# Peptides against a protein of PDB entry 9GMZ: the designs that were tried, part 5

Target 1, 343 residues: chain A of PDB entry 9GMZ
Amino acid sequence: TGFPLELLTRPATERLAYFENYTVAHPRLKEVYEILMRTIAEPAGASFIFVYGASGVGKTTLRLRVEQKLTELALPKLESDRARVPVVGIEAIAPESRYFNWKEYYTRALITLEEPLIDHKFDYGVRGISRDNFGKINVESKVVAPALRRALENALIHRHPDVFFVDEAQHFGKVASGYKLQDQLDCLKSLANMTGILHCLLGTYELLTFRNLSGQLSRRSVDIHFRRYCADSPEDVQAFKSVLLTFQQHLPLAETPNLVDHWEYFYERTLGCIGTLKDWLKRVLSDALDREATTITLKDLQKRALSVAQCQKMFKEIQEGERQLSETEADVQNLRSALGLGA

## One batch from the design tools (peptide; made by RFdiffusion4, then SolubleMPNN)

Design b1_p8_3_s3 (from b1_p8_3 with S1M T5V)
Fold by OpenDDE base, seed 3:
Structure b1_p8_3_s3 (fold): chain B 343 residues (1-343), chain A 8 residues (1-8)
Amino acid sequence: as target 1 above (343 residues)
Amino acid sequence: MPITVEPV
C-alpha cells in the first residue's frame, strides 16, 4: 500500500500536498494520541494537559489529528448546538520582546475561536471588537489586554470547546526571569479555572520548567511525554525503519527511493524525531518535483539535511530534557519504594 | 532500482 498512482499525472502542488497531509501512524504517536484522547474525554478534574517532547517529535501532527477527531465526534451535536466549537487550537508566538504579548495571544485566540463560518455570532460586550463583512473578528488597537481576556473568557464559556490547545507553549517561558514564568502560568490557570475549559499545552522539554515552578500544577495537570525513538532500543530502531519504509512508499515519485538502507543517516540527522524526518523528506520531495525527477538520491537528501552542528545542538537539548524526566521518574520510584508501594 | 551510492 502506497500513494495513489494517479498522483504521478497530477501537478507538483497536489503531489506535495498529498505527502504534507499524509501521517504515519507510528507507535509513539498512537500511544500519545490514545492517552490524550482519553484524558480529554475524562479529565478527572484536571485543568491542564502538558504534552512535552523533543523539537520535531510530531506534537503539531498529534494536535491536528486530535482536533480533527474531536471535530468529527462533535458533528452530531453541532447540528443542535450551533454556538458550540468542539476544539480550539493556537500556536504560541515567540515574543520579539522580553515580555509575552498577552494582547496578541488573546486576539489570536478570539480570532481562532470565533470563526467566520459559525452561524451563531457572539456579542463580546467589549467596545472595539467587531466582525467585518466576511464575519472575521476585528480587534481595534485601543482594546486593552484585560478587556480581550474577558472577551476570550466569555467566548470560551459560550463556545464550550472540549479542549483549548496551545502549541509551541515553551514560548510562554521565554521571559527574562523565573518569576515572570510563574505569572504566565498563573494567568493561564486563572483562564482555565474561570472558563472551566481544559487547556492542553504542547511544547519542548522547556515545558518541564513550568511543572517545577508550580506545586499546584501537579494536582490539576496530566503529563504526557512524547518520546523520540532511541537508537539503543532495538524496538525503537525497528519502529523508525518501519516509518522510513512507510514514507518511501508514500513519496509520490515514479521510482520508490530506498530510504530504509540509509536508516542510520536518517537517524543521525533526525535524532529519532519523526516530524523532523517528515519535514526533511517534504523539502527533498519539493526539490525533486521542481526538477521533474523520477526519484530522490542520497545527494538530494544531503542537500536538505540538518547540519551536524544543528543535530549536535538539538541532541544536547534532548538529552537534558530526557535526563530531567529520568531523574523525576527515579525519585517517584524511590518514594514509592520507601512508602512500601510497588513500582 | 537500487540507489547507486557512488562512493565519494
Scores: peptide ipSAE 0.000, ipTM 0.353, DockQ to the pose 0.031
Fold by OpenDDE base, seed 5:
Structure b1_p8_3_s3 (fold): chain B 343 residues (1-343), chain A 8 residues (1-8)
Amino acid sequence: as target 1 above (343 residues)
Amino acid sequence: MPITVEPV
């Protein structure tokens, strides 16, 4: 079914917001969603879930869908336990400095856990953390990172979410000279262990560095690879064309643009990443709405496409990540063969 | 707005 035809008479802002909020349930998203939901329901003693894949594959969309579903499933329990938060999700910020800002991370996590819809005032036992007249957390500049961590640990224990999401988690890998990436990982492990809260880290293939640094994480982590669509797979090409057809039907324009006939050009400039595709179409739709255009042309697409140089850079980063995973799969097969377990 | 999860 296409977009609601009534949108054609609505303001450009409502038409754009419809497309922004629209999500295609493509096969890879559904697969990763089902694995992630099952793992959150039955963590089997795991403390971490790693969701890794290409930039623009759709990891943020996955997070938001899981957050929505966990909230819906928790509603009957939230009536009896008003202190509980079913899920918490934050985005890790790229540091302006050469090192990850833990103070900012803990502050953002606390603010997100204590959104004003929660009637239960919790005292964090930390001087300089207060609520304003609107129920928002205020953190004084004098509060140090170790105090914010203790406040976050207490908040996570009290609110008891089913999972704590951290998007763009590769930013934890930004360490100052002389510090080890292991110290950042041990800090995260300690937070998960002290709170008993399952952590889900979503990020690029740079998260594989976190996976490889600790043989202890392999026992307490679940790995989920969010793959792109590959042009060498007929099934992946068909799925990518079906996504283009669905987006074509959900662009709120008077004339439906033919995106499917240009599938190779869309693939060339997205590398099979559906998030990159959606962001591109959003920019092109915004330009079309600003011009009161009836449809999208190939020229409109070309104006907002990623450059060939950007695509080549992204493709090298993808190939390196996919190579590291294929080597790990080969190492597992070699280990199985060496153990006398059939391939 | 209902998020229409259309199965692809």
Scores: peptide ipSAE 0.014, ipTM 0.484, DockQ to the pose 0.542
Fold by OpenDDE base, seed 1:
Structure b1_p8_3_s3 (fold): chain B 343 residues (1-343), chain A 8 residues (1-8)
Amino acid sequence: as target 1 above (343 residues)
Amino acid sequence: MPITVEPV
C-alpha cells in the first residue's frame, strides 16, 4: 500500500511532511526496538542502556518510537497520576569549551522534563527556577550547577519517567581527558542511582569508549548495537531493497520512481544506514516538489547524494566501531574458552 | 504522529 493518493492534490509542504513523518519498520529497527522496550520494562538492576551504531542508522527514529510507545502505555496511569511523565528525551550538545557544561545539561533536562502540559506544578526547592505564564521552565543565570542537579533529581523522582534518553551521548566524551571523562560518567551514574531512573544513552561508536572506562558502569549497563545493513549479507541486502521499495511507494509523487533498480547506488551513498537514506530521499523529494515534478530521476538523486569522500570517511568510522565490537566479542569468547566455559 | 509501516 502506497501513500494516500489525495496527497497529489495537496500543497508541497503537506506532501513533504507526510514523507518526513513516514517511518519504515525495517528489521534492524524492529529488533533494536524490541530489545530496548524489553530492557526498559525489565532493566534487571541496570542503571544505563547504551545504544550505539553508525551515524544515520536511525537512533533518533528508534528513540521517537520508544517515546511514543511508552507514552501510549502510560496513558491509563497518567489519568490517576497527573504528576507522572512517561519518558524524557534530550540531545547532548557538544560544548564549545573543553569542559562539559553541566549547568546547560541540567537546565535542558529540566525544561524537557517539565513540559507545560503537566497540571501539577512542582516546587524545585531552588531559588531562581520558575515557570512562565505558559508553564515553561525558566532558570535564572545565577542558579549554579549543584542547585540545578538537585532540582533535576527531585523532578526525576517526582515525575518518575520509565527512561531518560540522552541522544548524541558521544558528546560527553569529546571534551574530557580520561580522568574528567570518568568523573562525568560517575556524575551520570550518581544521578541515575539517586533518582532510580534508568538512563538510555544513544550515540555513535564513540560511545563505546564510555562502556569500558568504568567496570562499575559496565556491571550496571545493557548494551544494544544498532547495526547497519551489510552488503556482504544476502539477508541484509534483501532488507535494504525492501526498504527502498517501501520508500518508493511512499514518495507522494504522481509517478512512482524506481529506487530498487538503483539499490547499489543507494547502498554506496548510505552505507546501509536507513536514516541517511531517508534524509537523502527527503532532500530529493523537496527539490522535486519545488519543481512540481511528477517523479524523481537518477540525476535528482545524484544532485543530493553524499560525496564519495564523505562516504569514505563515514565508512572508516563505521569499520573502526564494528572492529572494536568484533574484538570485544572475540575477547569474551576467548575469555570463556580460557575459563573452560563452552562457546 | 509518525506513520510506521512494515517493509514490503
Scores: peptide ipSAE 0.018, ipTM 0.494, DockQ to the pose 0.926; fails the geometry check
Fold by OpenDDE base, seed 2:
Structure b1_p8_3_s3 (fold): chain B 343 residues (1-343), chain A 8 residues (1-8)
Amino acid sequence: as target 1 above (343 residues)
Amino acid sequence: MPITVEPV
């Protein structure tokens, strides 16, 4: 079934919001969602989940769908436990400085964990953390990072989320030395261990560097690879065409555009990343709605496409990440062979 | 498999 036809008489803002909120349950998203939900439900002593894949593959969409589902599943328990938060998610910001700002990270995590709708007062055990008249957390500038960490540890223990999400987690890796990266991972590991809260780090293939640096984290982590669709796989091409067909049916336009016939151009400018595809179509839809257009054309698509230079850069980053994973698989085979277990 | 669009 396509979009609700009543949307054609609705304001451009509602038509755009429909498409923005629309999620295609494509095979790779479903697979990763099922693995992630199962791992959150039964972590089996894991302290970390790593979700890695290309930029624009759909990791943020995955996170939001898991957050929604965990919230829905928690609703019956939240009636009895008013202190509980089912899930907490933050985005790691790229530091303006060469150093990750832990003070800002802990402050943002506390603010996110203690949304104004949480009526249950909690003492953070730290001076200079208060609630304003609107129930928002205020952190005084004098509060130091170790005190904010303790406040976050106490808040996470008290609110007991099923998972703590960190999106764009590769930004932890933007430290000038492997040693500083290890210190950051040890800090996150300490937070997970002290709170007993499962941490899920979502990011690019740069997260593989975290896996390689800490054999101890690897024993307490689950790895989830969110793959793009590959043009060399007939099955992946068919899945990608099916996604295009689904988006075509869910664009709230008077005339259904033919996206599927242009699948190669869509693939060229998205590298098989469905998030990149959705964001592109959202921009094109916005432009079409602003013009009161009945449909979208190839020219409208071309106007909002990523440049060839952007695609070439993104493709190099993908190839390097896919190579590192292939090397890891080869290293496992080499290790098995060296152990006498066979290939 | 049909892409089951779960309605949001």
Scores: peptide ipSAE 0.007, ipTM 0.459, DockQ to the pose 0.140

Design b1_p8_3_s4 (from b1_p8_3, 4 letters changed)
Fold by OpenDDE base, seed 5:
Structure b1_p8_3_s4 (fold): chain B 343 residues (1-343), chain A 8 residues (1-8)
Amino acid sequence: as target 1 above (343 residues)
Amino acid sequence: EPIEVEPL
């Protein structure tokens, strides 16, 4: 089933928005989605979920779809519990300084958790945290990080989300010389323990450093690897071609482009990352709509492709992450063999 | 052949 044909008579902005909002339930996304939803429903004493994978694999898409689903599932209960927020999600910002900005993190988390439209307003008990005439949270510059933390702890307890999402969570690892990454992890553990709220950290393979640094986190965490599609797997190649077929049918153009015949070129420039593929097609669609074009050509794709140098850099980062995981799997097998449990 | 994937 393709896009609604009525879109061909609609403004370019509406045609683009259709494709932006369209999400292919590709096998790896569906697998990770089901594991994540199950883990949120039954955390079994876990305080953390780590979702790691390549840049552009689709982690933000996964987060947004889980946030949507948790919101939909909570709607009937929110009528009786007007203080509850079912889910909260923020993106961690790369620090401009050598240190992760906890003050900014707590401020953004509070602003997101206490959105203007929430009926039940909370008093943070902190001077310099207020709401404007539009109900937007205002945090005065004088408010210190320990006060913002207490405000966030109280807000998380009061709102009681099923999960707190942090996207781009590898930015917690950005510590200056002389500071320990362990102190950042202990801060996050303390926040999860004090609030009783499950935290889900989404990020690149740099999150594997968090997994390895804390034997206490490993006991209270669930790890989810969001894999890319691999060209050496016939099943992964078939799944990737099926994604291309689906996207070509959902591009709101008068003539359906043949993306599937170019699958090797799409694979070369996305490394099997569906988020990278979608972002590429979105840019090419935008250009085609601006020209009032009837279709997309290979030449249009080439204009918006990542460079070979960008792909080589991204591939090196992927290979290092995949290698670290493979070493961990081998260590498990070696431990089993040493224990006499067999292969 | 490639198969259409459902939306999520």
Scores: peptide ipSAE 0.151, ipTM 0.887, DockQ to the pose 0.195
Fold by OpenDDE base, seed 3:
Structure b1_p8_3_s4 (fold): chain B 343 residues (1-343), chain A 8 residues (1-8)
Amino acid sequence: as target 1 above (343 residues)
Amino acid sequence: EPIEVEPL
């Protein structure tokens, strides 16, 4: 089943938006989605979910689909409880300085949690936090981080989201010392504990550093590995080719491009990461639509591909993350065997 | 053979 043929007569912006909003339910995404939805519904005393995997594996797509689904499921309750927000999602920004900007983080979280469309106004009890005439949260420069934290804690308690998402959460770790990383984790733990809100941190394999720093997190966290597709697995290659076939059918172009015949080139330049693949195809589709082209060529693909040097760098980062996980899995098996529990 | 995958 391809794209709606009516899109061929629509503006380039609508054609691009169709492809942007199209999500292939590839096996790894479906698996992680089901685990994540189940864990959010039944956290079993967990305070954290860690979703880790390669850059461009599709973690943001996973988040957005979960946010959409949680919002849809909450609609009947939102009619009766105008204070409730079903889900909140933010992206952690890489700090420009050697220190994570908690003031900015809390401000962004408050702004996201308190969108103008929420009829129920909350009093933060903090001077210098206000709503403008459009209901947008304004935080005065004089408001200090501890006051913003209390405002966020109160807002999270009052709005009671089923989960708080933090995308690109590896950016909490960019503090120049392991000790500062522990302090960041303890701040996040305290926020989750004080609010009773489940936190889901999505990020690269750099999130594994978070797992290793806190043996106390392991008892209150669920770990979800969002794997890429591997070329050494026939099943993974078949799944990757099926994704290419599906995207091929859902590119709103007059002539269907043959992406599947170029699967090795797509694999070489995406490392089996479907988010990287989708973003590449979006750029190429945008260029094709701007030129009123009937199809996408290999030359069009090559023009927007990541360089070999970028792919080599990304692959080294992936291999290091996969190695660390494999070692951890082996250590768990060795421990289980030593305890007489079996593998 | 590759197969079409349903949307999520």
Scores: peptide ipSAE 0.173, ipTM 0.895, DockQ to the pose 0.194
Fold by OpenDDE base, seed 2:
Order: structure tokens, then sequence, then C-alpha cells
Structure b1_p8_3_s4 (fold): chain B 343 residues (1-343), chain A 8 residues (1-8)
């Protein structure tokens, strides 16, 4: 069933918000969602979940839907336990400096844990952390990173989320020599171990470097590959066309655009990444609504498409990530063969 | 043929 037809009489902002909030349960998203939800419910002694895949595959959408679902499932318990936060999600910011800003990371994590809706005051045991009159956390500039870490550890223990999400987690690695990346992982591992809170790191294929650097993390991690759709797979092409069909029916426009007939152009400019597709369609929808247009044309699509040069760069990054995974699979086969386990 | 995918 398409969008609610009553949206055609609603403001452009409401029409855009409908499409922004609409999430297609495409096969890869559904699969990863089910694995992630199951792993959060039953971590089986895992301290980490790694969700890796192409930029724009839909990792942030996955996170937000899991956060929503965990919040919904926790509501009955939150009435009895006012200290509990069901889930925490932060986005790792790329550091402006050559060093990851742990002080900023801990500050943002504390602020996110202590959203104004939480009436239960917690003493962090750290001078210079306070709540304002609105319950918002204020961290004084004098508070040092080790003190913020202890505050975050105490907050995570007290709030006891089912999972702590870190989106764009590849940013922990971007500036680290291999040693500094290990130090970052050991820091995160220590935080997970000290709090008993499951951490989920979402990011690009650069997260594979995290997996490879710590044989100790591999024993306590679950890996989830969020794959793109591949044009060489008939099933993937069919799934991608089905996503286009669904999006065209959920664009709140007077005339349903034919996106499916342009599937190759959509594939060329998204590389099979549904997040990239959705963000493209959002931009085009916004432009169409601003013009009070009845539909979206190919020209409107072309105006907001990623450039061929951007797509070529993104495709190289994807191919390198997919290659590293294939090498890991080959290494497993080589290891099996070397162990006398048949292929 | 492409089919409508359910919302999540």
Amino acid sequence: as target 1 above (343 residues)
Amino acid sequence: EPIEVEPL
C-alpha cells in the first residue's frame, strides 16, 4: 500500500518527514536486523558486535531501527526501573587533530546517556559534571579524560543499556598507527569489560582492521556483514528493483514516478547501497516539494545524483573491503586445509 | 517481477 493520500494536502515538511521516516525492510536490512536483535538479546559472552559494510548501505538506518525497537521493548520495564536506559547510540566524529578526542567522546556519551527525560539523578563521583535546571549534563572544561571515563563507566553500570552503539566507528582508526588503533580497541574493550555493557560498532570496511588487530576481540565479538546488492546477482537485482518499486509508491507525490524503469541508473549511482538511494530520493523529493511538482522526472534525479567520480571512488572503497573479506574467507579455507579439515 | 517490500 502506498503513502497515505491525505499527505498530498499536508505541508511539504510533513510529506518529507513521512518519506524520511519510512524504512523499506529490504532483504539485507531484515537479515542484519534479525541477527543484530538476536545477538543483543543473547550475546553469549560477546562484548562486541561489529557491523561493517559499504558507506550508505544503511547502517545508521539499522541502528536507529534497533534503538527504536529496544526502546519499545523496554517501556514496560522502564516504568519500574527509572534509572534504566534501554539503549545508547552515538556517532563517532572524525577527529580534527591527529588524535582521537576521548574527552569529547566520553562527554558526548555521557550527554546521550543522560537525556533530559531521565528524572533519576545520578552522582558520577566526578567534580565538574553537573546537571542544569533542565536536567542536561554539563561537563566543565577542567574535567580530564580519565575522570570522564570513570563517569561514563559509572553511568553505563547505573543505566545498564542492553547495547551501546557507536556509529561511524572507523573514525577510531583513521589517525592511528597500528599501535594506536590497538590502544583504542583496548580502551573500548576495557570500557565494555568494566561496565558489562555490550558494545556495537557500526562502520565501513575499515572496521575489518579492528577485527584483524585483536585476536582477543575476535573471541568476544560477533561480526555482521551488511552487504550491498550486486548487479551480477539476479536475486540482488530483483531485490533492488523491489526497493525502487516500494520507494516510488511511498514518495508522497500526486503522480507516482516510475523509478523501476531507471533501475540501472539508480544502481550506477548508488552501487546497490539502499541508504545512498534513500538519501538521493530524499533530496529529489525535497526539490520536488519546494517546486510543488506533481512527480519526479529523470532530470530531477540527475540534478541530485552523485557524480561519476564520487561513485568511482566509493566503488573502489567497496571493492577493497569486499576483497579483504574474500581474502579472510580464503585464509579460513587455507587454515582448514592446513589443519587437515576438508575444504 | 519487482514486489512491494514491507516497511520495517
Scores: peptide ipSAE 0.149, ipTM 0.886, DockQ to the pose 0.195
Fold by OpenDDE base, seed 4:
Structure b1_p8_3_s4 (fold): chain B 343 residues (1-343), chain A 8 residues (1-8)
Amino acid sequence: as target 1 above (343 residues)
Amino acid sequence: EPIEVEPL
C-alpha cells in the first residue's frame, strides 16, 4: 500500500513530513524492537540495556518508536497517576572539552523529564532549580553537578519511567583515559541503582568498551546487537531490496521511482544501514519537492550520496566493531569449552 | 522477489 495519493496536492512540507514519519518495519528493526520491548517489560533484575550497532543502522528510529509505544501503553495509567512519566529519552552530547559535561547531561535529563504538560509539580529538593511561567525548568548557573545529580535521582524516582534512554551513548567513552571511563560507568551504575530505573544505552560499537570494562555491569546488563544488512547473505540482500521497494512506494511523488533496480548502488553508499538509506532518501525527496519534480532519478541520488571516502571510513569502523563482537563470541566459546560445557 | 514491508 503506497502513500496516500492526496499528498500529491499537499504542500512540500506535508509530503516531506509524511516520509520522515514513515518507518519501515524491516526484519532487523522488528527483531530488535521486540527484544527491547520485552526486556523493558521484564528486565529480570537488569539495570542496563546496551543497544549497539553501526552508525546509521536505525538506533534513533528504534528509540523513538519504543518511546512512542511505551507512551501509548501508559496513557490509561497516566490519567490516574499524573506524576508518572512513562519513558524518558535523551541524546548524549559529545564533550567539547576533555571531560564529559555531567552538569549539562543532568540538566538536559531534568528538562526532558519535565514536560510542560505534567500538571503535578515536583520539588527537586535542590535550590536554584525552578519552573518558569511556562512550566520549563530553569537551572541557575550556581547549581553544581552533584546537586543536579540528586535532583535527577529524585525526579527519576518520583516520575518512575519504565526506561531511561540515552542515545549516542558512546560519547560517555570519549574520555582521555580508561580510568575516567570506569568512573563514568560507575556514575551511571550508581544512578541506575539509586533510582531503580532501567537505563538503555544506544550507541555505536564503541559501547562494547563499556561492556568489557565492568564485569559488574555485565551481570546487570542485557546486550542487543542491531546488525546491518550484509551483502554476502541472500536473506539480508532480499530484506534490503524489500526496504527499497517499500520506500519506493512511500515516496510522495507523482511517478514511483525504481529504487530496487539500483539496490547495489544503495548498498554501496549505505553499507546496509537503513537509517543512512532513509536519511539519504529524505535529502533527495526534499530536493525533488523543492524543484516540483514528478520523480527521483539516479542523478538526484548521486547528488546526495555519501562520498566513497565517507563510505570507506564508515565501513572500517563497522568492520572493527563486527570484529570485536566476533572475538567476544569466540571468547565465550573458549570460556564454555574451558568450563566443560562443550561447543 | 522484494516484498513491501508494513510500517512500524
Scores: peptide ipSAE 0.139, ipTM 0.882, DockQ to the pose 0.196

